# Designs tried in a protein design run: peptides against a protein of PDB entry 7SID. Part 46

Target 1, 151 residues: chain A of PDB entry 7SID
Amino acid sequence: LHMYLMLLKELPGEEYPLPMEDVLELLKPLSNVCSLYRRDQDVCKTILNHVLHVVKNLGQSNMDSENTRDAQGQFLTVIGAFWHLTKERKYIFSVRMALVNCLKTLLEADPYSKWAILNVMGKDFPVNEVFTQFLADNHHQVRMLAAESIN

## One batch from the design tools (peptide; aimed at target 1 R38 G73 T77)

Design b2_p28_3_s1 (made by RFdiffusion4, then SolubleMPNN; from b2_p28_3, 15 letters changed)
Fold by OpenDDE base, seed 3:
Structure b2_p28_3_s1 (fold): chain B 151 residues (1-151), chain A 28 residues (1-28)
Amino acid sequence: as target 1 above (151 residues)
Amino acid sequence: SKELEEERKKLREAMKKWQPKVQPFLTA
């Protein structure tokens, strides 16, 4: 776990995006890690904070390739799972804040949710629509963060 | 709109591929 988290943390920023092939390799174990630590709020928060770099890489890609779609698919599937579990009240506010930041970054990359779509239980949920739900979050800090993100 | 739907279709297929891997995350 720690090695994987360090790898996520040390990803290059926007100045030097990773090749999509490297992004794919990074995403491969993500679902397993999330599953293993799904009840560990701190780990979940850390994962969500670190995958922001992945979002930036995906957002910078203007390529319509199979690898890009595969990477987007993997990533969005995981984010969708986090959102689903959030709706089931499985995560504390700090994790939800981290998720909001992920969604914010996705919206910045894809404001109209052309590709930023969460599919949960066979239904599509555009991120721009999902994001607005956090404006009504039970925790004031989450609401504030969501409100700040749309301005 | 047609282009958007086609892209979403492709993306959905990609997500379907990885849905089984996330299933334990959802149901564990």
Scores: peptide ipSAE 0.572, ipTM 0.927, DockQ to the pose 0.929
OpenDDE base, seeds 1, 2, 4, 5: peptide ipSAE 0.569, 0.566, 0.570, 0.572; ipTM 0.926, 0.925, 0.926, 0.926

Design b2_p28_3_s2 (made by RFdiffusion4, then SolubleMPNN; from b2_p28_3, 9 letters changed)
Fold by OpenDDE base, seed 5:
Structure b2_p28_3_s2 (fold): chain B 151 residues (1-151), chain A 28 residues (1-28)
Amino acid sequence: as target 1 above (151 residues)
Amino acid sequence: SAELEAQQAELRKKMEKWEPEVQPFLEA
């Protein structure tokens, strides 16, 4: 885990996009790692903070390529899973904050949710619709973060 | 043995409980 997290931490952001092949390699174990540590709040927060750079990287890629779509799908699956567990009230505010930041970045790349759609258990959830729910989050900091993302 | 069967049943029960949390991560 620690080694993987270090790799994610060192991932260049939007300023220096990685080749999509490298992004895919980093994403391959992500779902499994997240699944294993789904109940560890600190690990989840850390992962979400690190994958923020992945979102930025994906936003700089040509979305028409098969590799980009594959990477996009893998990433969205993970975000969708965190969203799902958030609905189940499994995460504390700090994890939700990190998730909101990921969603915010997705919206910046795709404001109209053309491709930023979370598919969870066969149901589609456009990120813009998902994001609005955090405006009513129980924690004030989450609400504030969501609100500033809209403005 | 009956004990092994009971353990397997308990494990299956736990796995069923965990699946809703795990499955969303494995849909890619």
Scores: peptide ipSAE 0.352, ipTM 0.735, DockQ to the pose 0.024
OpenDDE base, seeds 1, 2, 3, 4: peptide ipSAE 0.345, 0.315, 0.333, 0.304; ipTM 0.727, 0.713, 0.716, 0.706

Design b2_p28_3_s3 (made by RFdiffusion4, then SolubleMPNN; from b2_p28_3, 11 letters changed)
Fold by OpenDDE base, seed 3:
Structure b2_p28_3_s3 (fold): chain B 151 residues (1-151), chain A 28 residues (1-28)
Amino acid sequence: as target 1 above (151 residues)
Amino acid sequence: SEELEKAREELRKKMEKWQPKVQPFLTA
């Protein structure tokens, strides 16, 4: 876990994006790590904070279409799972804040949710629609963060 | 619009492909 988290943390930003092949390799263990530590709020928060760098890479539409779609699919599947579990009240506010930041980054990369779509239980949920739900979050800091992200 | 729908369909297929991997995350 520590090695994987460090790898996520040290990902280069959008100034020097990773090849999509490297992004794919990074995404491979993500679902397993999330599953293993699904009840660990701190780990979940850390993961969500670190995958922000992945979003920046995925936002580049000039990459290989097949690999890009595959990477987007893997990533969005995990984010969708986080959102689903959030709706089931499985995460504390700090994790939800991290998720909001992730969704914000997705919206910045894809404001109209052309590709930023969460699929949960066979249903599509555009991120722009999902994001607005956090404006009604039970925790004031989450609502505030969501509101700030819209402006 | 047609291109968008095609892209979304391709993405959906990828998400469906990887859905089994997150199933333990959802149901564990």
Scores: peptide ipSAE 0.571, ipTM 0.927, DockQ to the pose 0.910
OpenDDE base, seeds 1, 2, 4, 5: peptide ipSAE 0.569, 0.565, 0.562, 0.568; ipTM 0.926, 0.925, 0.925, 0.926

Design b2_p28_3_s4 (made by RFdiffusion4, then SolubleMPNN; from b2_p28_3, 15 letters changed)
Fold by OpenDDE base, seed 5:
Structure b2_p28_3_s4 (fold): chain B 151 residues (1-151), chain A 28 residues (1-28)
Amino acid sequence: as target 1 above (151 residues)
Amino acid sequence: SAELKAEQEKLREAMKKYEPQVQPFLTA
């Protein structure tokens, strides 16, 4: 876990996007790591903070390639999983804030949710629709963070 | 557009492919 998190942390920012092939390799263990630590709030927060780099990379890629769809599919599946447990009130505010930052970054790249669509248990949830729900979050800091994209 | 719908369907299939890997989230 530590080595993987370190790798995520050291990824270049938006100014230096990774090749899609590298993104794919990075995403391979992500779902398993997230699943294993899904109940660990600190680990989940850390993972969500680090995958912001992945979101930035995906947002700068061509959306019509098979590799891009593969990478987006893997990533959005993970985000959907975190959102699912968020809806079930299993995450503290700090984890929800990290998730909101991920969703915010997705919306910056895809404001109309053309590709930023979560799919959980066979149902589609456009990220712009999901994001709006955080404006009514129980924690004021989460609401404030979500409102930054609206105001 | 038809093109967008087609791409979204491909993406949906990709997400479906990887959903089993996050099944612990859905059954918790």
Scores: peptide ipSAE 0.672, ipTM 0.950, DockQ to the pose 0.789
OpenDDE base, seeds 1, 2, 3, 4: peptide ipSAE 0.668, 0.671, 0.671, 0.667; ipTM 0.950, 0.950, 0.949, 0.949

Design b2_p28_4 (made by RFdiffusion4)
Pose (drawn by RFdiffusion4):
Structure b2_p28_4 (pose): chain A 151 residues (1-151), chain P 28 residues (1-28)
Amino acid sequence: as target 1 above (151 residues)
Amino acid sequence: EEEEEKLEELEEELEEQFEEVEEEEEEE
């Protein structure tokens, strides 16, 4: 777990992007890793705080091949799964704050929501519309974080 | 439509992984 979190945090870089096949290799076990630790709040928070670093390489669309959409779908389905589970009151405010940070990073990477769309229950939600929903949260810290990051 | 189908498959595979981890935890 430590090895995977370290690789996720360190390998992606903004100045010189990784090949997309490497991004796919990084994102391949993430779904299983998240599946194991679905119950644990601390691990989930750590996982989100570490995966928010892959958006810098994911946002590149110059080489918009099939691998790009495959990696974007692999990441967006996990983010959407976390968001859906959060809507059902399944996570504490720490995981919600980490998810807000992730969504803020996604909004930074794709302002027009061309590709950053969460898919859940056969429906699609743009990240910008989903982000404004956190202004009505039950925890003051998450609301303040969303209000401050609304820019 | 092909990209939508891939996204539906990824969602279903993730839900199956959740169920398998819950069954292994109950058996332990």

Design b2_p28_4_s1 (made by RFdiffusion4, then SolubleMPNN; from b2_p28_4, 12 letters changed)
Fold by OpenDDE base, seed 2:
Structure b2_p28_4_s1 (fold): chain B 151 residues (1-151), chain A 28 residues (1-28)
Amino acid sequence: as target 1 above (151 residues)
Amino acid sequence: SEYKKKMEELEKKLEEKFKEVEEKEKLE
């Protein structure tokens, strides 16, 4: 886990986008890692904070590429899982904060949720609609972050 | 390319660790 997180942290930002094939390789084990540590709040928070760079890379990619669509799908699957568990009130506010930041970054790249759509339990949820739900979060810091993010 | 190679190597290592964790979870 620590090795994976270290590599994830070293992922280049928006200024130096990675080839999509490299992004795919990074995302491949991510779902499994998240599944194994789904109950560890600190690990989940760390993962969510680090995958922000993935979103930035995805936003600069050609959306018509098969690899791009695959990467988007894998990433959205992970985000969807976190959101789903958030709806079940399984995560503390700090994890939700990290999730909001991910969603914010997604909206910056795709403000109309053309591709940023979470599929959870066979149903589609556009990120822009999902994001607005955090405006009503029980924790004030989550609400504030969500409110600031739309400006 | 270099990053991809590193990630592939990591994935192989993680696969072994995942199996260990899964086995441990089954026993608990």
Scores: peptide ipSAE 0.045, ipTM 0.535, DockQ to the pose 0.068
OpenDDE base, seeds 1, 3, 4, 5: peptide ipSAE 0.035, 0.023, 0.020, 0.043; ipTM 0.518, 0.486, 0.466, 0.533

Design b2_p28_4_s2 (made by RFdiffusion4, then SolubleMPNN; from b2_p28_4, 11 letters changed)
Fold by OpenDDE base, seed 1:
Structure b2_p28_4_s2 (fold): chain B 151 residues (1-151), chain A 28 residues (1-28)
Amino acid sequence: as target 1 above (151 residues)
Amino acid sequence: SEYKKKMEELEKELEEKWEEVERKEELE
C-alpha cells in the first residue's frame, strides 16, 4: 500500500500530462488496492486525494484513443465503487469530501458527463447527476464543498 | 521503465493478496 501511494504521488499534475501508457500502468492495481482497503477510512481518503492527479491527467487526453478509453474505464470503475459504498453509508464525511473533489475534477473536464459515467451494479450514473446528490449530504462540509463546485 | 517495473511487481503482490482476501470472505 505504501509503495503504491508513493507511486501515485509521483504522478505529475495537470501541467504535465503523462503518456497514457503510464497512466494505465498506474491504474492497473488501483482497483485491487481499493478493494483490499475499502473498509479503512483513512486509506480510502488518502487514495482519493492522490487519484486527483489521475483525473486531471485523463481530462487532457484524446478521447479517441483506445488507451484513453481504457484508462477512463478503469478509473471510473474505482470511483463508482467508492460512490456505491457512499450510498450504502459506509464512508465518513472526510472520505466523501475526497470523493466530491474527484467528481468535481471530473466535471471540470467533462461538464456534461459525456464520458464521465459511473457504472454501478449494471446501471449507469452520469457524474453530473451523481454530484448533485452531494448537495443534500448529511454533513454540512460535504454540502458546502459540493455547492462550491457549481459556481 | 523503472516505474513500470515497480507497478508490475506491485500488481502481482496485490493480486495475490486480493485472492486471499476473496477466499476468506467467501468462507465467512
Scores: peptide ipSAE 0.075, ipTM 0.559, DockQ to the pose 0.072
OpenDDE base, seeds 2, 3, 4, 5: peptide ipSAE 0.062, 0.032, 0.064, 0.042; ipTM 0.540, 0.523, 0.541, 0.532

Design b2_p28_4_s3 (made by RFdiffusion4, then SolubleMPNN; from b2_p28_4, 14 letters changed)
Fold by OpenDDE base, seed 1:
Structure b2_p28_4_s3 (fold): chain B 151 residues (1-151), chain A 28 residues (1-28)
Amino acid sequence: as target 1 above (151 residues)
Amino acid sequence: SEYREKMEKLEKELEQKWQEVEQQELLE
């Protein structure tokens, strides 16, 4: 886990996009890692904070490439899982805040949710629609964070 | 290249751990 988190930190931001092949390699184990630690709030928060760089990288890529679509799919699967568990009230506010930041970054790259669509339990949820729900979050800090992204 | 090597190593380790967890869950 710690090794993986360090690798996530090494992912460059928007200024220096990685080859999509490298992004894919990073994403491959992500789903399993998240699944293993899905009940660990601190780990989930940390993962979500670090995968922000992945979103930034994806936004700089050609959306028509097969590798980009693959990377998007793998990433969205993870985000969808976190969203699903959030709806089931499995995560504390700090994890939800980290998720909101991920969703915010996705919306910056895809404001109209053309590709940023979460598939959860066979249903599609556009990120812009999902994001709106956090405006009514039970925790005031989550609501505030969500509201900041609209301005 | 070095980054990929680290990732490959990690992937192998995680795959093994995942299999162990899956096996444990099946036994429960």
Scores: peptide ipSAE 0.050, ipTM 0.551, DockQ to the pose 0.067
OpenDDE base, seeds 2, 3, 4, 5: peptide ipSAE 0.037, 0.048, 0.047, 0.041; ipTM 0.536, 0.554, 0.551, 0.538; seed 5 fails the geometry check

Design b2_p28_4_s4 (made by RFdiffusion4, then SolubleMPNN; from b2_p28_4, 12 letters changed)
Fold by OpenDDE base, seed 4:
Structure b2_p28_4_s4 (fold): chain B 151 residues (1-151), chain A 28 residues (1-28)
Amino acid sequence: as target 1 above (151 residues)
Amino acid sequence: SSYKEKMEQLEKELEEKWEEVEKKELEE
């Protein structure tokens, strides 16, 4: 985990996006990491905070390549899992905050949820629709963050 | 290259841990 988190931290910013191949490599173990530590709120928060860089990389990719789609799919799977567990009230507000930030970044890249669609339990949920649900979050800070993202 | 190597090592470790977790979940 620590090593993985370090690798995530090493992701370059928006100014220098990673090649999609590198993004894929980073995403490959992500689902497993998240699954292993799904009950650890701090780890989940940390992961979500760090994957913001991944989101930014994915969003900036103007190349509709197979690798891009693959990366997007893998990432969305993870985000979908986090969202699903959020719906089940498995995560504290701080984790939800981090998730909202991820979703916000996704929406910035894909405002109309053309590709940003979460598939959870066989159903598709556009991120824009998912995001709006956080406007009704039980925690005020989550609601506020979500609201700020819309403005 | 170094990055790739680290990722491979991580994947291996995660696989091992995952098996342990899965075993635990099955026992519960």
Scores: peptide ipSAE 0.045, ipTM 0.519, DockQ to the pose 0.069
OpenDDE base, seeds 1, 2, 3, 5: peptide ipSAE 0.044, 0.033, 0.023, 0.043; ipTM 0.515, 0.508, 0.496, 0.514

Design b2_p28_5 (made by RFdiffusion4)
Pose (drawn by RFdiffusion4):
Structure b2_p28_5 (pose): chain A 151 residues (1-151), chain P 28 residues (1-28)
Amino acid sequence: as target 1 above (151 residues)
Amino acid sequence: EEEEEEEEFEEKLKERTEELLEKFEEAE
């Protein structure tokens, strides 16, 4: 777990992007890793805080081949799964804050929501519309974080 | 051909989302 979190945190870089196949190799076990630790709030928070570093490489669309959409779908389905589970009151405010940080990073990467769309229950939600929902949260810190990052 | 490729990708994305949620339910 430590090895995988360290690779996720360190390998992606903004100045010189990785090949997309390497991004796919990084994102391949993430789904299983998240599946194991679904119950644990601390691990989920740590996972989200470490996965928010991959959006810098994911946002590149110059080489918009099939691998780009595959990697974007692999990441967006995990993010959407976390959001869906959060809507059902399944996570504490720490995981919600980490998800807010991730969504803010996604909004930074794709302002127009061309590709950053969460898919859940056969429906699609743009990240910008989902982000404004956190202004009505039951925890003051998450609301303040969303209000401050609304810019 | 471009529209068909987008539709196939959208269908695979929905199926991947459903399979991931089922795995989370089983882990619970």

Design b2_p28_5_s1 (made by RFdiffusion4, then SolubleMPNN; from b2_p28_5, 14 letters changed)
Fold by OpenDDE base, seed 4:
Structure b2_p28_5_s1 (fold): chain B 151 residues (1-151), chain A 28 residues (1-28)
Amino acid sequence: as target 1 above (151 residues)
Amino acid sequence: SEEEKEKKYKEELYKKSEELLEKLEKSE
């Protein structure tokens, strides 16, 4: 886990996007890691903070490529799971903050939610709609972050 | 076709989502 988290942390930002093939390799274990540590708030927060770089990379790629779709799908699966568990009140505010940041970054990359659509329980939820829900979060900092993101 | 690509993408996404959610729900 530690090694994986380090790899995620070392991902270059938007200025230096990784080849999509590399992004895919990094995303491969992500679902499993998230599943294993879903109840570890610190790990979840760390993961969400680090995958911000992945979102940036995804936004810089050809959206029509197969690799991009694959990467997007893998990433959105994880984000969808985090959102789902958030709705079930499984995560503390700090994790929700990190999630909001991810969603914000997704919206920056895809303002109209063309590809940024979460699929949870067989239903599609555009990220822009999902994001709006955090405006009513129970924690003031989460609400504030969400509010700042729409301005 | 673009339509076929989109369909395939969604199918894969749905499958992966369900797989992960099943794992999560089994341990909740």
Scores: peptide ipSAE 0.281, ipTM 0.761, DockQ to the pose 0.808
OpenDDE base, seeds 1, 2, 3, 5: peptide ipSAE 0.278, 0.275, 0.273, 0.279; ipTM 0.761, 0.758, 0.758, 0.760; seeds 2, 5 fail the geometry check

Design b2_p28_5_s2 (made by RFdiffusion4, then SolubleMPNN; from b2_p28_5, 15 letters changed)
Fold by OpenDDE base, seed 2:
Structure b2_p28_5_s2 (fold): chain B 151 residues (1-151), chain A 28 residues (1-28)
Amino acid sequence: as target 1 above (151 residues)
Amino acid sequence: SAAKKEEEYRERRYKLSEELLKKFEESE
């Protein structure tokens, strides 16, 4: 886990995007890692904070590439799972803060949610729709972060 | 076709989501 997290942390941002093949390779174990540590709030927060770099890479990619869609799919699957459990009140505010940051970054890359769509329980949820829900979060810091992200 | 590719993509996304959520449930 620690080695994997270190690799995620060292990913370059949108200014220096990685080849999509490399991004996809890094995303392959992500779902498994998340499933193993889904009940560890600190690990989940750390994962969500580190994958922000991946989102920045995905935002500059060509949508016509199969690898791009696969990478987006792998990432969005994880975000969707965290969002789903968030709705079930399984995560503390600090994890939700990290999730909001991921959603914010997605909206910066895809303001109209053309590809940033969560698929949960057989239904599609555009990230812009999901994001607005955090404006009514029970924790004031989450609401503030969500509100700041709109501006 | 584009329509077939999109359908395949949706199917893959659905499967990935279901599998991960199942794993999350199993971890409880």
Scores: peptide ipSAE 0.538, ipTM 0.896, DockQ to the pose 0.924
OpenDDE base, seeds 1, 3, 4, 5: peptide ipSAE 0.530, 0.529, 0.535, 0.535; ipTM 0.894, 0.894, 0.895, 0.896

Design b2_p28_5_s3 (made by RFdiffusion4, then SolubleMPNN; from b2_p28_5, 14 letters changed)
Fold by OpenDDE base, seed 4:
Structure b2_p28_5_s3 (fold): chain B 151 residues (1-151), chain A 28 residues (1-28)
Amino acid sequence: as target 1 above (151 residues)
Amino acid sequence: SAAEKEEEYRKKLYEKSEELLKKLKESE
């Protein structure tokens, strides 16, 4: 876990995008890691903070590339899971804050939700619609962060 | 075609999401 988190932390962002092949390799174990540590709030927060770089990297990728779509799918699966568990009130505010930041970055990369669509239980949720849900979050800091992202 | 690629993408996304959600459910 620690080694993986370290790799995620060192992932280059928008300024130095990684090849999609490398992004895919990093994303492959991510779902399993998230599933295994889903009850560890600190780990989840750390993961969400680190994958911000992945989002930035994906935003600069060729949308027509199969590798890009695959990477996007892998990433969105994880975000969808975090969203699902958030709706079930499984995460503390700090984790939700990190999730909002991820969603914000997704919207910056894909403001029209062309690819940024969460699939949860066979249903599609555009990130822009998901994001607005945090405007009504129970925690004031989450609401504030969401509101700042809209303006 | 673009439509075929989109369908393939959605299918894969569905499969991956279901797999992860299944793991989450089983581990609760």
Scores: peptide ipSAE 0.185, ipTM 0.688, DockQ to the pose 0.796
OpenDDE base, seeds 1, 2, 3, 5: peptide ipSAE 0.181, 0.167, 0.166, 0.175; ipTM 0.684, 0.670, 0.662, 0.682; seeds 1, 5 fail the geometry check

Design b2_p28_5_s4 (made by RFdiffusion4, then SolubleMPNN; from b2_p28_5, 11 letters changed)
Fold by OpenDDE base, seed 5:
Structure b2_p28_5_s4 (fold): chain B 151 residues (1-151), chain A 28 residues (1-28)
Amino acid sequence: as target 1 above (151 residues)
Amino acid sequence: EEKKREEEYKKKLYEKSKELLEKFEESE
């Protein structure tokens, strides 16, 4: 876990986008790691904070590439799972804050939710629609973070 | 062909989502 988290932490951002093939390799274990530590709030928070760099890489890629779609799909699957469990009130505010930051970054990369769509059990949820729900979050800091992202 | 690729992509996402959510919802 720690090695993987360190790798995610060191992932270059928008200034130094990785080849999509490398991004795919980094994403491969992500779902498994997330599932193993789904009940560890601190680990989930850390993962969500670190995968912000992945979003930046995905936003700089060729949207017509099959590898890009694959990477986007793998990433969005994980985000969709975190959002789904958030709806079930499984995560504390600090994890939700990290998730909102991920969604914010997705919207920055894809303001019109052309590809930033969460698929949960076959149903599509555009990130902009999902993001709006956090405006009514129970925690004031989450609401504030969501609100400032609208600007 | 474009429509077919999109449908295959959505199907793949569905299966991945289902698999991951099943893992997330497993009881200890």
Scores: peptide ipSAE 0.419, ipTM 0.843, DockQ to the pose 0.814
OpenDDE base, seeds 1, 2, 3, 4: peptide ipSAE 0.415, 0.412, 0.411, 0.415; ipTM 0.841, 0.838, 0.838, 0.840

Design b2_p28_6 (made by RFdiffusion4)
Pose (drawn by RFdiffusion4):
Order: C-alpha cells, then structure tokens, then sequence
Structure b2_p28_6 (pose): chain A 151 residues (1-151), chain P 28 residues (1-28)
C-alpha cells in the first residue's frame, strides 16, 4: 500500500507528462485498492489525497488517443463512485474534504467540463454543477473549503 | 468479500458504458 501510494504521489509530473500507457498502468490497480479499503475512512482520505496528483497528467489531451479516454474513464468512474457513496452519508467530513480537493483539482484541469464528467447510475453530471452542491454541507469546514475554492 | 466483488462489477459496468458513449461520439 505504501509502495503504491508513493508511486501515485511521485511518478506523475506536470512539466514532462508520462506516456498514457504508463498512466494506465498506474490507474489499473486503483479500483481494487479502493475496493479493499472502502470501509476505512483514514485510508480512503489518504488514497484521495494521493490520487489527486494524477489529474495533472490526465488533463493532457494533445495525444487524445483511445488510451486517453480509457485512463480518463478509469479515474472518473472511481471519483464518481466516491461521490455517490458520499451522497449516501457513508463518509466522514475528512473524506468529503479530500473529495472536494480532488474535484477542485479536476475543475482546474478542465474548466469547460469537456471530459470531466462523473458517471453514476447511468446518468452524467458535470463537475462544475456537482461542486456547487458542497455549499450546503452539514460540516462547516467543508463548506468553507468549497466557498473559498469557488473561484 | 461478496460486497467487494459486487462493487468491482459495478465499476466495470460503468467503465464499459463510458467506453460505449465515447465510441458513439466518435461515430458522429
């Protein structure tokens, strides 16, 4: 777990992007890793805080081949799964704050929501519309974080 | 363990639906 979190945190870089196949290799076990630790709040928070570093390489669309969409879908389905579970009051405010940080990073990477769309229950939600929903949260810290990052 | 398998299956179905939607957009 430590090895995977360290690789996720360190390998991606903004100045010189990785090949997309490497991004796919990084994102391949993430679903299983998240599946094992669904119950644990601390691990989920740590996982989100470490995976928010992959958006810098994911946001590149110059080489918009099939691998780009495959990797974007692999990441967006995990993010949507976390958001859906959060809507059902399954996570504490720490995981919600980490998800807010991830969504803020996604909004930075794709301002127009061309590709950053969460898919859940057969429906699609743009990240921008989802982000404004956190202004009505039950925890003050998450609301303040969303209000401050609303820019 | 059953719940973990069911969750992974949901994720796989959602990924497949995403891929199908991308193929449809490329056909247009």
Amino acid sequence: as target 1 above (151 residues)
Amino acid sequence: EEEQEEFLEELEEELEEFKEKQEEELEE

Design b2_p28_6_s1 (made by RFdiffusion4, then SolubleMPNN; from b2_p28_6, 11 letters changed)
Fold by OpenDDE base, seed 1:
Structure b2_p28_6_s1 (fold): chain B 151 residues (1-151), chain A 28 residues (1-28)
Amino acid sequence: as target 1 above (151 residues)
Amino acid sequence: SKEEEEFLEELKKELEEMKKKAEEEKKK
């Protein structure tokens, strides 16, 4: 876990994107790691904070390539899982904020949710709609910070 | 607490199913 998290953290930003093949290698164990530590709030928060770099790399890739679609799918699976748990109020505030940062970054990369679509329990949720729902949350602190993150 | 555990278990199953479907689609 420690090594994996370190690798995620050290990914270059959108200004220096990695080849999609390298991104795929990093994403392969991600779902398993998230599943294993799904009950550990601190680990989940750390993962969500680090995967921001993955989003930045995905945003500059060829949308029509098979590798890009594969990487997007693997990543969105994880984000969808966190979204589902967040919707059910299963995560603390800090984890929810980490998720909103991920959603924000996704919107920046894909404003019209062409590829950024979460599939949760067999239903598709475009990230732009997900983000709107998140802002409508009754949790005042989350709403305020989420709105601020858009600016 | 029991509801939370059940939910987490269900989520785990969902993730596994999604992974399986993704792998199947990749092979096609």
Scores: peptide ipSAE 0.029, ipTM 0.467, DockQ to the pose 0.189
OpenDDE base, seeds 2, 3, 4, 5: peptide ipSAE 0.022, 0.022, 0.028, 0.027; ipTM 0.479, 0.476, 0.469, 0.459; seeds 2, 3 fail the geometry check

Design b2_p28_6_s2 (made by RFdiffusion4, then SolubleMPNN; from b2_p28_6, 10 letters changed)
Fold by OpenDDE base, seed 2:
Structure b2_p28_6_s2 (fold): chain B 151 residues (1-151), chain A 28 residues (1-28)
Amino acid sequence: as target 1 above (151 residues)
Amino acid sequence: SSEEEEFLKELEKELEEIKEKIKEEEEK
């Protein structure tokens, strides 16, 4: 896990996209890693923060359509799983914020939801709708926390 | 916290900007 997380952390951003083949290789174990550590919220938050680099890469290249679709599919499967568990209140707020940051990045990369569509329990959810729903659900909670906080 | 509130406000702002860009593109 540690080595894998280090690799994710060192991924270049949008300005220097990786070959899609390399992105695909990095995504290959991701679903398994997330499943194994789905109840470890610190690990989940770390994963969600690191995969932001993957999102930036996915929005840049269409050189290999098959590999691109495969990479997008694998990534969206993981994000969809996190979203599903978030709706069930299985994650603390900080993890949910890490997830919404991924959704924001997806929306920036694909504002028309051409590919950024989450499939959860057989239903499709465009990321723009998911993102809006998150803001509506958590805005009140954030205000309450801010009112109680001194920092 | 105040940081979380500011983060959420920034996300809301960015969402509105994206929606406006989409609307502008659809009108072309």
Scores: peptide ipSAE 0.109, ipTM 0.647, DockQ to the pose 0.028
OpenDDE base, seeds 1, 3, 4, 5: peptide ipSAE 0.054, 0.022, 0.089, 0.091; ipTM 0.620, 0.451, 0.630, 0.642

